Peptides against a protein of PDB entry 6B4J. Designs and how they scored, part 261

Target 1, 315 residues: chain A of PDB entry 6B4J
Amino acid sequence: DITMQWYQQLQDASMQCVLTFEGLTNSKDSQAKKIKMDLQKAATIPVSQISTIAGSKLKEIFDKIHSLLSGKPVQSGGRSVSVTLNPQGLDFVQYKLAEKFVKQGEEEVASHHEAAFPIAVVASGIWELHPRVGDLILAHLHKKCPYSVPFYPTFKEGMALEDYQRMLGYQVKDSKVEQQDNFLKRMSGMIRLYAAIIQLRWPYGNRQEIHPHGLNHGWRWLAQILNMEPLSDVTATLLFDFLEVCGNALMKQYQVQFWKMLILIKEDYFPRIEAITSSGQMGSFIRLKQFLEKCLQHKDIPVPKGFLTSSFWRS

## One batch from the design tools (peptide; made by RFdiffusion4, then SolubleMPNN)

Design b1_p29_4_s2 (from b1_p29_4, 17 letters changed)
Fold by OpenDDE base, seed 1:
Structure b1_p29_4_s2 (fold): chain B 315 residues (1-315), chain A 29 residues (1-29)
Amino acid sequence: as target 1 above (315 residues)
Amino acid sequence: EERKKKLEEIRKEIKESLEKLQQEELERR
């Protein structure tokens, strides 16, 4: 499977990245530990500061992240920090930055769906300038949320149940698996972030360039989902999340083709989801149903709530 | 029956589009 090969290549690249900075991460030297912590903070704090408040603040955050990745010193925690402080500093920062973007999807976007857009536009802009960060974002995202690929991990002979649960994206702590609602919430956040990334461009970059991971990946995702058997509760939840965030953009990009896709989802795929939906999962099912019906009836997909407007960038 | 046929046509078109995208991805590597 071409998709699985791509997924594996991303994971391999991510693992190789980890190996490249292992010296920094495993160092017992006090100075190296300090550098590691400073670099980690410099990479992650700006991402945590991303908000829907003002475009000017978002630009400042972007510029800070870009400066750090460009080898320039940045102020973090009252100290001057640079990736040049250690030969492995750049690889480490790229990895931690990418990880943090995905974590914001998993945590912040999961709780506040509108947060997807400011996080995604920064991630997209950084990806344009630093392709390796983009690849690492995908690696982290797809590992935590295999449904973003999409694929459904399968139980293999000899596999521990906990390992299988982790492969499915569940958190397992002290032999206790995460509750389904929390799991779906995290997956939703990551899917929403991904759906936002593939459609957003940093407005202060070279917009004439092709998006490094654009809406064609959104089309691919939908097409692949439709060729998969639905998973109980998961498919209905994530399909809704994806369409709510990037459906408008896909509609504009693919026009008639998109509507054909949506008809196929409603008329062919949705009954398959219904067939596997239990009474306890009707919430996600009904939400998807209502969304599809509304979109088809109105022949429109609304711009998602929280979408960044021109007024945001003037603030 | 006509509806079913139309849906099958759409399914085919989408599948072909997916195959094209997959091929393009393969060629970019």
Scores: peptide ipSAE 0.428, ipTM 0.895, DockQ to the pose 0.795; fails the geometry check
Fold by OpenDDE base, seed 5:
Structure b1_p29_4_s2 (fold): chain B 315 residues (1-315), chain A 29 residues (1-29)
Amino acid sequence: as target 1 above (315 residues)
Amino acid sequence: EERKKKLEEIRKEIKESLEKLQQEELERR
């Protein structure tokens, strides 16, 4: 399976990255520990500061992240911090930055769907300039949300139930598995972030270049989903989330082909979702149904709420 | 019958598009 091979390559690269900076992370030296903490803060704090408030502030955050990744000193916590402070500093920062972007999908976007767009546009812009960060974003994203690949993890003989639950993306703490609603909320956030990343370009970059992970991956995701049997509640939820965020962009890009896809979703795939939907899961099912029906009736997919406009960038 | 045929055609087109994208991804690696 080509998709699974790609997924495994991403995970292997991510693992190799971790091994590369293990010296920094496992150091008992006080100075190395300080550097690690400073680098971690420098990588993650700017991402946490991303908001929907003003384009100017978003630009400042972007510039700070880019400066850090470029080996320039940045101010963090009242100190000058640079990836050059340690030979593994750059790899560590790239990894932690990518991890933080995905965490913002998992947490912030999960709770506030509109937050997907400012986070995604920064992530996309950084990815354009720093491809390794993009690969690491995918590695973290796909590990936490295998449905973003997409694939559905399977139980293997001899596997512990908890390990299987973790592979499915559930959080398991103290032998307690995450509730389904919280699980779906986190998965939704990550899918929405991904759907935003693949369609957004940083407006102050070189727009003549091809998006490093553009809408073609959105088409691929949909096509792959349609070639898979739906998973109860998960498929209906995430398909809606994906289409709500990037459906308008896909419509504009693929036009007639997109509408064919949407018809296939409604007429062929949706009944398969219905067949596996229990009475307790009708919420996600109905939401998807209403969305598809509305889009097909109006022959339009609305611009998602929170989409960044020209007025945002002038603020 | 006509509807079924149309859906099968769309399914085929989408599958072919997926295969193309997968091939392109392999070539980029």
Scores: peptide ipSAE 0.442, ipTM 0.900, DockQ to the pose 0.802; fails the geometry check
Fold by OpenDDE base, seed 2:
Structure b1_p29_4_s2 (fold): chain B 315 residues (1-315), chain A 29 residues (1-29)
Amino acid sequence: as target 1 above (315 residues)
Amino acid sequence: EERKKKLEEIRKEIKESLEKLQQEELERR
């Protein structure tokens, strides 16, 4: 499977990255520990500051992240921090930055769907300038949310149940598996972030270049989902999330082909979802149904709530 | 019957599109 090979390559690259900065992370030296913490803060704090408030603030955050990744000193916690403080500093920062972007999908976007857009546009812009960060974003994202690939992890003989649950994206703490509602909420956040990334470009970059991971991956994702058996509650939830965020962009890009896809979803795939939907899972099912019906009836997919406008960038 | 045929055609088109994208991705690696 080509998709699985790609996924594995991403995971291998991510693991190799971790090994590359192992000296920094495992050092018992007090100075190395200090550098590690400073670099970690410098990488992650700016991402946590991303908000929907003002375009100017978003640009400042972007510039700070880009400066850090470019080897320039940045102010963090009242100190000057640079990736040059340690030979492994750049790899470490790239990894932690990518991890933080995905974590914002998992946490912030999960709770506030509109937050997907400002986070995604920064991530996309950084990805254009720093491809390795983009690859690491994908690695983190796909590991936490295999449905973003998409694939469904399979139980293998001899596998512990907890390990299988983790592969599915569940958090398992003290032998207790995460509740389904919390799981779906986190997965939704990550899918929404991904759907935003693939359609957004940093407005101050070279927009003549091809998006490093553009809408073609959105089309691929939908096509792949339709060729998979639906999962109870998961498929209905994430398909809705994906279409709500990037459906308008896909409609504009693929036009008639997209509408054919939507018809196929409604007429062919939706009944398969219905067949596996229990009475307790009707919420996600109904939401998807209503969305599809509305879009097909109006022959339009609305621009998602929170989409960044020209007025945002002038603020 | 006509509806079924149309859906099958769409399904085929989507599948072919997916295969093409997958092949292109392999070539970029």
Scores: peptide ipSAE 0.430, ipTM 0.896, DockQ to the pose 0.701; fails the geometry check
Fold by OpenDDE base, seed 3:
Structure b1_p29_4_s2 (fold): chain B 315 residues (1-315), chain A 29 residues (1-29)
Amino acid sequence: as target 1 above (315 residues)
Amino acid sequence: EERKKKLEEIRKEIKESLEKLQQEELERR
């Protein structure tokens, strides 16, 4: 399977990255520990500062991240920090930055859906300039949310139940599995972030270049989902999240083809979702149904709430 | 019957589009 090969390639690249900076992470030297912590803060704090408040502030954050990745010194925690402080500094920062973007999907976007857009536009812009960061974003995203690939992990003989639950994306702490609502909330946040990334471009970059991971991947994702048997509650939830965030962009890009896909979802795929939906899970199913019916009736998908406008960039 | 045929056509078109995208991705690697 080409999709699974892609998944594995990204995971392997991520693992190799971790091995590359292992010397920095495992060092017992006090100076190395200090450098590690400074680099980690420099990579992650700017991402946490992303907000919907002003485009000018977002530009400052972007410039800071780009400067750091470019080997320039940046101010972090009152200190000058550079990836050149350690030979493994760049790899470490790229990995931690990518991890933080996905974490913001998992946490911030999960609780505040509109936060997807400012985070995504920065991530997209950084990805354009630093492709390795993009690959690492995908690797982290795919590992935490296999449904973003998409694939549904399968239980294998001899596998521990907890390991299977983790592969499905559940958090397991002290032998307690995460509640379904929290799980779906986190998955939703990550899918929404992904759906935003694939459609957004940094406005201050070279927009004539091809998006490094554009809307074609959105089409691919939908097509793959439709070729899979649905998973109870998960498929209906994430399909809605995806379409709500990037459906308008897909509509504009693919036009008639997009509407054919929506018809296929409504007429062919919905019965399959319904067949596996229990009475307690009808909420996600109904939400998706209502969304699709509304879109098909009006022949329009609304621009998602929180979409960045020209006025945002002038602020 | 007409509806079924239409859906099958759409399914085929989507599958072909997916295969094309997958091939393009392989070529970029």
Scores: peptide ipSAE 0.446, ipTM 0.903, DockQ to the pose 0.830; fails the geometry check

Design b1_p29_4_s3 (from b1_p29_4, 14 letters changed)
Fold by OpenDDE base, seed 2:
Structure b1_p29_4_s3 (fold): chain B 315 residues (1-315), chain A 29 residues (1-29)
Amino acid sequence: as target 1 above (315 residues)
Amino acid sequence: SERKKELEKIREELQKALEELEKEELERR
């Protein structure tokens, strides 16, 4: 399976990255620990500061992240920090930065869907300039949300139930599995972030270049989902999330083909989703159904709420 | 039904597109 090969390659690259900076992370030296903490803060704090408030602030954040990744010193916590402080500093920062982007999907976007767009545009812009960060974003995303690949992890003989649950993306703490609603909320956030990344370009970059991970991957994701048996509640939820965020962009890009796909979902895929949907899960199914029916009726998909406008960038 | 045939055609088209995109992704890496 080509998709699984791609998944595994990204995971391997991520693991190799971790091994590369293991010296920094496992060092007992006080100076190394300090450097690690400084680098971690420098990588993650700017991402946490991303907001929908002003385009100018977003540009400042972007420039800071890019400067850090470019080996330039940046101010963090009142100190000058550079990836050159340690030979493993760049790898560490790239990894932690990528991890933080995905975490913002998991947490911030999960709670505030509109946050997907400013986070995604920064991530996309950084990815364009630093491809390794993009690969690591995918690796982290795929690990936390296998549905972003998409694939459904399978239970293997001899596997512990908890390990299987973790593979599915559930958090398991003290032998307690995460509640389904919380799980879906986190998965939704990550899918929405991904759907935003694939359609957005940093406006101050070279727009003539091809998006490093563009809408073609959105089309691939949809095609793959439709070729898979639906999962109870998960498929209806995430398909809605994805289409709500990037459906308009896909419509513009793929036109007639996009509408054919929506017809296929409505007429062929819905019955399969319905067949596995319990009465308690009907909410997600109904939401998806209503969305698709409205879109097909109007022959239009609305621009998602929170989409960044020209006025945002002038702010 | 005619509609069923149309839907099947759409599925085939999507499958082909998926395969092409997957191939391209592997070639880029």
Scores: peptide ipSAE 0.258, ipTM 0.835, DockQ to the pose 0.639; fails the geometry check
Fold by OpenDDE base, seed 4:
Structure b1_p29_4_s3 (fold): chain B 315 residues (1-315), chain A 29 residues (1-29)
Amino acid sequence: as target 1 above (315 residues)
Amino acid sequence: SERKKELEKIREELQKALEELEKEELERR
């Protein structure tokens, strides 16, 4: 399976990256520990500062991240920090940066859906300039949200239930599995972030170049989902999240083909979702139903709330 | 039914598009 090969390749690359900077992360040397902490802060703090307030601030954040990844010194916590402070510094920063982007999907976007767009446009722009960061974003995303690949992890004989739950994306702490609502909220955030990344380009980059991971991957994702049996609650939730965020962009890109796909979802796939939906999961089901019906009736997918406008970039 | 045939055609078109994208991705690696 080509999809699974791709998944595994990204995971392998991520693991190799971790091994590359293991010396930095496991060092007992006080100076190395300090460098590690400084680099970690330099990589992650700018991402946490991303907001919907002003395009100028977003540009500053982007420039800071790009400078750091380019080997230039940046100010962080009142200190000058550079990836050149350690031979493993660049790999470490790329990994931690990618991890932080996905974490913002898991946490910030999960709670505030509109936050997907400013985070995604920075991630997309950084990915364009630093492809390795993009690969690592995918690796982190796929690991936390296998539905972003998409694939459904299977229970293997001899596997502990807890491990299987983690593979499915659940957090398990002290032998307690997270509540389904919290799980779906986190998955939603990550899917929404992904859906935003694949459609957004950094406006100050070379727009003539092909998006490093563009809308074609959105089309692929939908096609793959439709070829899979639906999962209870999960499929309805994430399909809605995905279409709400990138449906408008897909409509514009694929036009008639998009509408054919949407009809297929409504008439062929949606009944299959309904068949596995329990009374307690009706919320996600109804939301998807209403969305599909409205879109098909109006022959339009609305621009998602929080989409960045020209006025945002002038602020 | 005619509608089922139409839906099947759509499914086939989507599958073809997916295969094409996968092929392109493999060629880029």
Scores: peptide ipSAE 0.248, ipTM 0.824, DockQ to the pose 0.727
Fold by OpenDDE base, seed 3:
Structure b1_p29_4_s3 (fold): chain B 315 residues (1-315), chain A 29 residues (1-29)
Amino acid sequence: as target 1 above (315 residues)
Amino acid sequence: SERKKELEKIREELQKALEELEKEELERR
């Protein structure tokens, strides 16, 4: 399976990255610890500052992240910080930055869906300039949300139940599994962030270049999901999230082919989702159904709430 | 039914597109 090979390759690259900066992370030296903490803050704080308030502020954040990744000193916590402070500094920062983007999907976007767009446009722009960060974003995303690949992890003989639950993306703490609603919220946030990334370009970059991970991956995701047996509650939820965020962009890009896909979902895939949906889980199914029926009826998918406009960039 | 055949055609088209996209992704790496 080519998709699984891709998944594994990204995970391997991520693991290799961790091994590369292990010296920095495991050092007992006080100076190394200080550098690590400074680099971690420099990588993550700007991402946490991303907001929907003004395009100018977003540009400042982008420039700061790009400067850091370019080996330039940046101000963080009142100190000058550079990846050149340690030989493993760049790898560490790239890894932590990518991790933070995914965490913002998991946390911020999960709670505030409109936050997907400003986070995504920065991530896309950084990815364009720093492809390794993009690969690491995918690696983190795929690990936390296998449905973003997509694939459904399977229980293997001899596997502990908790390990299987973690593979499915659940958080397990003190032998307690995460509640389904919280799980779905986190997964939704990550899928929405991904759906935003694949359609957005940083406006101050070279727009003549091909998107490093563009809408073709959205098409791939949909095609793959439709070839899979649906998972109860999860598939209906995430399919809705994905289409709500990037459906308009996909419609514009793929036109007639996109509508054929929606028809396939409505007429062929819905019955399969329904067959595995319990009476207590009908909410996500109904939401997806209503969305698709409305879109098919009107032959239009609305622009998602929070989509960045020209007015945003002039602010 | 005619509709069933049409849906199957759509599935085949999607599968072909998926395979092409997967191939392109591997070639870019």
Scores: peptide ipSAE 0.260, ipTM 0.835, DockQ to the pose 0.666; fails the geometry check
Fold by OpenDDE base, seed 1:
Structure b1_p29_4_s3 (fold): chain B 315 residues (1-315), chain A 29 residues (1-29)
Amino acid sequence: as target 1 above (315 residues)
Amino acid sequence: SERKKELEKIREELQKALEELEKEELERR
């Protein structure tokens, strides 16, 4: 399976990255620990500061992250921090930065869907300048949300149930599996972030270059999902999330082909989702139904709420 | 039905597009 090969390559690269900075992470030296913590904060705090407030603030955050990744000193926690403080500093920062972007999808976007766009545009811009960060974003994203690949992890003989649940993306703490609603909320956040990344470009970059992970990946994702058997509640939820965030962009890009795909979803795939939807899961199903019907009726997909406008960048 | 055939054609077109994109991704890496 080509998709699984690609997924495995990403995971291998991520694992190799972790091994590369193992010396920094496992050091018992007080100075090394301090450097590690400083680098971790420098990598993650700017991402946590991303908001929908002002384009100028977003640019400041972007510039700070880019400076850090470029080997320049940045101020963090009242100290000057640089990836040059340790030979493994750059790899560590790239990994932690990528992890934090995905975590913002999992947490912030999950709770506030509009947050996907400012986070995604920064991630996309950083990815353009630092491809390694982009690959690590994909690695983290796909590991936490296999549905973003998409694939459905399978239970293997001898596997512990908890491990299988974790592979599916569930959090398992103290032998208690995460509630379905919380699980879907986190998955939704990550899918929405991904859908935003593939369509957004940093406005202050070289727009003449091709997007490093553009809408063609969105088209691929949809095509793959439609070739998979639907999962109860999961498919309806995430398909809606994806289409709500990037459907407008896909419509503009693929035009007639997009509408053919949407018809296929409504007439062929949607009944298959319905067949596996229980009465307790009707919420996600109805939401998808209403969205599809509205889009087909109006022959339009609305621009998603929170989409960054020219006015945002002038603020 | 004619509609079923049309839907199948769409599915085939999407499958072809998927395969092309997957091939491109593998070649890029």
Scores: peptide ipSAE 0.247, ipTM 0.826, DockQ to the pose 0.637

